# Peptides against a protein of PDB entry 2FGR: the designs that were tried, part 3

Target 1, 331 residues: chain A of PDB entry 2FGR
Amino acid sequence: SSVTLFGIVDTNVAYVNKDAAGDSRYGLGTSGASTSRLGLRGTEDLGGGLKAGFWLEGEIFGDDGNASGFNFKRRSTVSLSGNFGEVRLGRDLVPTSQKLTSYDLFSATGIGPFMGFRNWAAGQGADDNGIRANNLISYYTPNFGGFNAGFGYAFDEKQTIGTADSVGRYIGGYVAYDNGPLSASLGLAQQKTAVGGLATDRDEITLGASYNFGVAKLSGLLQQTKFKRDIGGDIKTNSYMLGASAPVGGVGEVKLQYALYDQKAIDSKAHQITLGYVHNLSKRTALYGNLAFLKNKDASTLGLQAKGVYAGGVQAGESQTGVQVGIRHAF

## One batch from the design tools (peptide; made by RFdiffusion4, then SolubleMPNN)

Design b1_p23_2_s2 (from b1_p23_2, 7 letters changed)
Fold by OpenDDE base, seed 4:
Structure b1_p23_2_s2 (fold): chain B 331 residues (1-331), chain A 23 residues (1-23)
Amino acid sequence: as target 1 above (331 residues)
Amino acid sequence: EVELPELLEALRAAAAAAAALAA
């Protein structure tokens, strides 16, 4: 049996030129290159190729020392694994987000990530961004000559919001091909939620692919989210991402990523472009810088996610520029 | 990443050393 303590402390100085009032925000932020975390994990060999596992992981906020407390909301799982793959019980990334966010060159954090995994419809569920779920059972296959899959189901436990029942129910999964330099995946998910106290289905389809050329990596995402409402019509967003990364001088990595968010319900688009650089000082410590530009058109009000500084929206049709410079340390 | 048993052993050793210096 093994037990491992692990974590990341990622803290940055961040700036955004506009908030919802049109004012600049700046200060000390967190999780610009990787989400800051503290965790415990371990495995037990049960014999016959069967293993038990546990994983407890919470977010760290280095700017305020976790003033709002610490929890294991990132992951709190027990698992069995073997030749059949892995079964997990507990709060975790849902299978779709676990796989499809892997194509995000900005690691689903900071000001540069793909923002498609979002609550696009003012959904009232706690996890309406489609990233994690409570009461989750997940299954992950082994890799069979490149082919792999994951499936998950989260119990709603009769949670209600307004007249909506089954809130928090998730069903979803992915199929993937991961072989050498190539990765490709298709994910499908549905969550039950509420909008305006009324039952709403959050449907998601995501296609991801990447190819590592050695000298550079290309990555892409195509996503549709649809909040299906019984009243008021569907809220649909088509999200697109294309990114490239390349090693620099053996100690660095440069990243460039573009995303488009076509918000159909408001007939408005947002364009995101991010340039990032990571400089490895060691295996555990890196310096990083991110520069992001977000252009909202028409009624779009999206904001860059400068966690700890400003993660809100901007005025409709406004553009936002963000900068993060920070230190990431892993232990 | 640190294995918990190794961490605990290191903490025990450090505590013992600190106690020895305080004595």
Scores: peptide ipSAE 0.041, ipTM 0.445, DockQ to the pose 0.321; fails the geometry check
Fold by OpenDDE base, seed 3:
Structure b1_p23_2_s2 (fold): chain B 331 residues (1-331), chain A 23 residues (1-23)
Amino acid sequence: as target 1 above (331 residues)
Amino acid sequence: EVELPELLEALRAAAAAAAALAA
């Protein structure tokens, strides 16, 4: 048996030129290159190729020392694994987000990530961004000649909001091909939630692909998120991403990523472009910088996620520029 | 546009079948 203590402390100085009032915000932020975390994990060999595992992981907020407390909301799983793959019980990334966020060159963190995994409809469920779920059972296949898949189901446990029942129920999965420099995946998910106290289905489809040319990597995402409401019509967003990364001087990486969010319910688009650089001082410590530009059109009010400084929206049709410069340390 | 309803219905059906087989 083994038990490993692990973590990341990622803290930055961040700036955004506009908040909801049109004012600049700046200060010390968290999780600009990787989400800051503290975790425990371990495995036990049960013989015959069967292993038991556990994983407990919580977010760290280096700017305030976790003033609001600590929890294991990132992951709290027990698992069995073997030649059949892996079964997990407990709160975790849902299979769709676990696989499809891997194509985001900014690792779903900071001001540069693909923001498609979002609550687009003021959903009242706790995880209406489609990233994680409570009461989750997940299964992941082995890799068979490149082919792999993951499936998940989360129990609603009769949670209600307003007149909506089954809130928090998740069903979803992905199929993928991962072989050498190529990765491609299709993910499908549905989550039960509420909007305005009324039952709503959050439907999601995501396509992802990447290719590593050695000198550079290309990555792309296509996503549709649809909040299906009985009253008021559907809230649909089509999200697109294209990114490139390249190693620099053997110790660095440069990233460029573009995303488009076509918000159909408000007939409004947002454009995001991000330039990032990571400089490895060691295997465990890196310096990084991110520069992001978000252009909202028409009624769009999206904001960059400068966690710990400002993660709210802006005025309709306004553009926002964000900068993060920070240190990431892994242990 | 990909017709999500048909794909989600297929997924629901598959999950229901799997649950029925596991019961």
Scores: peptide ipSAE 0.005, ipTM 0.310, DockQ to the pose 0.017
Fold by OpenDDE base, seed 5:
Structure b1_p23_2_s2 (fold): chain B 331 residues (1-331), chain A 23 residues (1-23)
Amino acid sequence: as target 1 above (331 residues)
Amino acid sequence: EVELPELLEALRAAAAAAAALAA
């Protein structure tokens, strides 16, 4: 058996020009280029191509030293893998987010990422952003001629909120084609939750594609998230993303990403544009900078996710500018 | 608008089948 300790410490100086009061916020933030983490993983060869595995991973908050504690909420899985693929038991990324966030050039982290995987409806479930689930069983196929898929089911364990039952139940999966420079995927998911104490289904469809031209990579996402409420009508958001990245001088990477969030329930759009640069000092250490602009229109109140500094909303129709400059170290 | 219900039903059926195979 092997056991590997691994992690990332990513800490930055961050600034946003507006909070909910219209005031600037600045300070030391976390996870600007990659989510800071500490993990343990290992595998055991059982013979015949069968392997057992475990993975325990938690988030690190370098700005406060994990003042709220440490947990393995990022991933806590045991698995079996072989020629049949991989089965995982435990809290993890749901298959849809695991695959479809891979098209986000900002790795679902910092002020620049695609923010479509979100709780758009004040859902009361713990994971109503559609990213992870408790009590999850997942299956991932091998890559066969480029084709691959993942499926997941999370047990609700009779969790209730108000009159809503089955809270936390997830069902979802993706199909994908990954071959050389091309990746394309379709993901579908439903999660049971509650809004205002009433049963609500969070339905999600996501299309993703990327192509690596060598000199540059293009990536895109199309997503619809729909919170289907029994009372009050559906809360629907259509999210779009287009990004490009390119290597710079063999030691750097520049990224540009645009996203549009069409929030149908409030007839309001938000536009996000982010410029990022990563400078590799080594294989393990990088400097980075992100510059993001978020333009809210009409009733939109979205805020950039400057974790550790300010991740709240802004006033309706206000624009926000964010900056992160930091160090990422992997071990 | 892509109506997800049919695909979600198919996924539900697949998950149920997988759960039955794991039992």
Scores: peptide ipSAE 0.006, ipTM 0.336, DockQ to the pose 0.019; fails the geometry check
Fold by OpenDDE base, seed 1:
Structure b1_p23_2_s2 (fold): chain B 331 residues (1-331), chain A 23 residues (1-23)
Amino acid sequence: as target 1 above (331 residues)
Amino acid sequence: EVELPELLEALRAAAAAAAALAA
């Protein structure tokens, strides 16, 4: 049996030129290159190719020392694994987000990531961004000839909001092909939630692909989210992403990513462009810088996610520029 | 604008056609 303590402390100086009032925000932020975390994990060999595992992981906020507390909301799983794959019990990334966020060159954090995994409809469920779920059972297949898959189900446990009585129920999964330089995946998910106290289904379809050319990597995402309200029209968003990364010498990586968010319910688009650079001082320590531009059109109010500084929206049709410069340390 | 489900269906059809041509 083994137990490992692990983590990441990522802290930055961040700036955004506009908040909801049109004013600039700046200060010390967190999780600009990777989400800061503290975790414990371990495995036990049970013999015959069977292993037990546990994983406990929480987010770290280095700017305030976790003033709001520490928890294991990132992951709190027990698992069995073997030739059949892996079964997990407990709060985790849902299978769709676990696989499809892997195509995001900005590691699903900071001012540069793909923001498609979002609560687009003021959903009242805690996980209406489609990233994680409580009461989750997950299964992941082995990789066989490049093919792999993951499936998940989360119990609602009769959670109610307004007239909705199945809030938090998740069903979803992905199929993938991962072989050499190529990765491609298709994910489907449905989550039950509430909007305005009324039952709503959050439907999600995501296609991802990447190819590593050695000298550079290309990555892409196509996503549709639909909040299907029991009363009222659908709230639909089509999100698109294309990114490239390349090594710089032996110590650096440059990244460029574009995303488009077509918000159908408000007939409004947002464009995001991010340039990032990571400089490795060691295997465990890096310096990084991110520069992001977000252009909202019409009624769009999206904001860059400068965690710890400002992660709110902007005025409708306003553009936002963000900068992060920070240190990432892994242990 | 092509809706994502339509695009996915087109990609599935193209993949099926490519597989049929490779067979």
Scores: peptide ipSAE 0.000, ipTM 0.325, DockQ to the pose 0.011

Design b1_p23_2_s3 (from b1_p23_2, 6 letters changed)
Fold by OpenDDE base, seed 4:
Structure b1_p23_2_s3 (fold): chain B 331 residues (1-331), chain A 23 residues (1-23)
Amino acid sequence: as target 1 above (331 residues)
Amino acid sequence: EVELPELLAALREAAAAAAAAAA
């Protein structure tokens, strides 16, 4: 058996020029290039090609030393794996987010990531962003000549909010083709939640693709998220992302990513563009900088996610500029 | 990434060294 302690401490100085009041915010933030984390994982060979595994991972907040505590909400799984693939039991990334966020060149964190995996409808469920689930069973296939898939189901355990039952139920999965420089995936998910105390289904469809040209990588996402409400009509968002990354000088990486969030319920769009640079000082330590612009149109109030500094919205139709400069250390 | 057995061994060695120095 093996047991590994691992983690990332990612801390930055961050600035955004506007908050909800139109004021600037700045300070020490976290998780600008990678989510800061502490974890333990291990495997046991059970023979016959069967392995048991565990994974416990929590978020680290280097700015305050986890003043609010530490937990394993990032992942807390036990697994069996073998030639059949992997079965996981416990809180984890749902299969759709696990696969489809891999096309985000900003690693689903900081001010530059694709923000499509979001609670677009003031859903009252804890995981209405579609990223993780409690009480999750997941299955991941092996890779068969490039083809792979994942499926997950999360039990609601009769959780209720208002009159909504089955809150927290997830069903979803993806199919993918990963071969050499090419990756492509289609994900489908449904979560049961509540909006205004009423039962709501969060439906998600996501298409992702990337191609690594060696000298550069292109990546894209197409997503529709729909909160289906019995009363008040559906809240639909179409999200689009296109990104490129390239190695620089053997020790650096430059990233450029654009996203569009077409928020149908408010007939409003938001445009996000982010330039990032990572400079590797070693295999474990990097410096990074991110510059992001978010332009809200009409009734859109989206804000950049400068974790630890400001992650709230802005006034309707306002634009926001964000900067992060930080250190990432992995162990 | 650090293997837990190696980490524990290193901690034990460090503790032993500290004890020897105090002693």
Scores: peptide ipSAE 0.059, ipTM 0.487, DockQ to the pose 0.322; fails the geometry check
Fold by OpenDDE base, seed 3:
Structure b1_p23_2_s3 (fold): chain B 331 residues (1-331), chain A 23 residues (1-23)
Amino acid sequence: as target 1 above (331 residues)
Amino acid sequence: EVELPELLAALREAAAAAAAAAA
């Protein structure tokens, strides 16, 4: 049996030129390159290729020392693994987000990530961004000549909001091909939630692909998210992402990513462009900088996620520029 | 632009066709 203590402390100085009032915000932020975390994990060999595992991971907020407390909301799983793959019980990334966020060159973190995994409809469920779920059972296959898959189901446990009686139920999965420089995946998910106290289905489809040319990597995402409401019509968003990364001088990485969010319910688009650089001082310590530009059109009010400084929206049709410069340390 | 219902329908048809071909 083994137990490993692990973590990341990622803290930055962040700036955004506009908040909801049109004013600039700046200060010390968290999780600009990687989400800051503290975790415990371990495995036990049960013989015959069977292993038991546990994983407990919580977010760290370096700017305030976790003033609101610490929890294991990032992951709290027990698992069995073997030749059959892995079964996990507990709160975790849902299979769709676990796989499809891997194509985000900004690792779903900071001001530069693909923001398609979002609560687009003021859903009242705790995880209406489609990233994690409580009460989750997940299964991940082995890799069979490149082919792999993951499936998950989360129990609603009769959670109610308004007249909605199945809030928090998740069903979803992905199929993928991962072989050498190529990765491609298709994910499908449905979550049950509430909007305005009424039952709503959050349907998600995501296609991802990447290719590593050695000198550079290309990555792309195509996603549709639809909050299906009985009253008021569906809230649909089509999200697109294209990114490139390249190593620099053997110690650095440059990343450029574009995303488009076509918000159909408000007939409004948002464009995001992010330039990132990571400089490795060691295997465990890096400096980084991110520069992001978000252009909202028409009724769009999206904001960059400068966690710890400002993660709210902006005025309709306004553009926002964000900067993060920070240190990431892993242990 | 492929709508989610259309895509889901196409995937179901493809899955049904594959299942029929395997039987």
Scores: peptide ipSAE 0.006, ipTM 0.307, DockQ to the pose 0.012
Fold by OpenDDE base, seed 1:
Structure b1_p23_2_s3 (fold): chain B 331 residues (1-331), chain A 23 residues (1-23)
Amino acid sequence: as target 1 above (331 residues)
Amino acid sequence: EVELPELLAALREAAAAAAAAAA
């Protein structure tokens, strides 16, 4: 059996030119290129191609030394794997987010990522962003000639909020084709939650694709999220992303990504464009810089996620500019 | 990445060294 300690410490200086009051925010932030984390993992060979595994991972906040505490909310799984694939028990990324966020060239963190995996409706569930779930059972197939899939179910355990009695129930999965330079996936999920104390279904469909041309990579996402309320109209968002990355001089990577968030319930759009650069000082240490522009139209109030500095919204129809410059170290 | 047994050994050695220095 092996047990490994691993992690990432990613800390940056960040700036956004507008908060909810229209004022600038700046300071020391975290997780600009990769989410900072500390984890323990291990495997046991059980013979016959069967393995047991565990994974415990929590987020690190280097700016304040985890003043709010440390937990394993990123992942806390026990697993069995073999020729049949992998079964996981415990809190984790739901299969849909695990696969479909892989097309985000900004690694689902910092000021540049695709923000489609979001609580669009003031859902009262803890994981209404569609990223993770408690009480999760997940299954991942092997890769068969490029074809692969993942499925998950999370128990609600009769969690109630207001009149909603199945909060936290998740069902979802993806099918994918991963072969050489090509990756393509379709994800479907439904999560039960509450909005205003009333039962609500969060339905999600996501398409992703990428192609690596060697000299550059292209990646794209198409997503629809619907919060279907028992009382009141649906809250629907269509999100689109297109990105490109390219290696620079063998030691760097440049990334450009555009996203559009069409928020149907408020008939308002937001446009995000981000330029990023990563400079590898070693296999484990990198410098990085991100520059992001977010244009809200009409009633849209989206903000860039400068974690540790400012991750709130802005005034309706306001634009926001963000900058992050930081160090990422992996161990 | 650090293997836990090596880390634990290093921590034990460091603790022993600290105890010896405090004595």
Scores: peptide ipSAE 0.054, ipTM 0.485, DockQ to the pose 0.325; fails the geometry check
Fold by OpenDDE base, seed 5:
Structure b1_p23_2_s3 (fold): chain B 331 residues (1-331), chain A 23 residues (1-23)
Amino acid sequence: as target 1 above (331 residues)
Amino acid sequence: EVELPELLAALREAAAAAAAAAA
């Protein structure tokens, strides 16, 4: 049996030029290049190709020392794995987010990430961003000549909000082809939630693909998120992302990513462009900088996620510029 | 546009089949 302590401390100086009042915000933020975390994991070889595993991981907030506490809400799983693949029990990334966020060149963190995995409808469920679930059972296949898949089901445990039942139920999965420089995936998910105390289904479809040309990597996402409400009509968002990354001088990586969020319920678009650079000082330590521009049109109020500084919205139709400069240290 | 309901139905059936096979 092995037990590994691991973590990342990622802290930055961040600036955004506009908040909801139109004022600038600046300060010390967290998780600009990678989500800061502390975790424990281990495996036990049970023989015959069977392994048991555990994984406990929580988010670290370096700017305030976890003033709101520490938990294992990132992942808290026990697993069995073997030639059949892996079964996981416990809170985790849902299979769809686990696979499809891998195409985000900004690692689903900081001011640059694809923001499609979001609560678009003021859903009242705890995980209405479609990223994680409580009470989750997941299964991941092995890779068979490039083909792989993941499936998950989360129990609602009769959670209710208002008149909505089955809140927190998740069903979803992906199919993928991962072979050499190519990765492509299709993910589908449904979560049960509530909006305004009324039952709502969060449906999600995501296509992702990437190709590594050696000199550069291209990555893309196409996503539709639909909150199906019995009253008030559906809240639909179509999200698109295209990104490129390239190694620089053997010690760095430059990233450029564009995303479009077409928010159908408010007939409004938002455009996000992010330039990022990571400079590796060592295998474990990096400096990084991110520059993001978010242009809201019409009724759109999206804000960049400068965690620890400002992650709220802006005034309708306003643009926001964000900067993060930080240190990432992994152990 | 692949209608999400058909795909979700297929996933539900697959999940039900997997649950039945595990039982």
Scores: peptide ipSAE 0.006, ipTM 0.306, DockQ to the pose 0.018

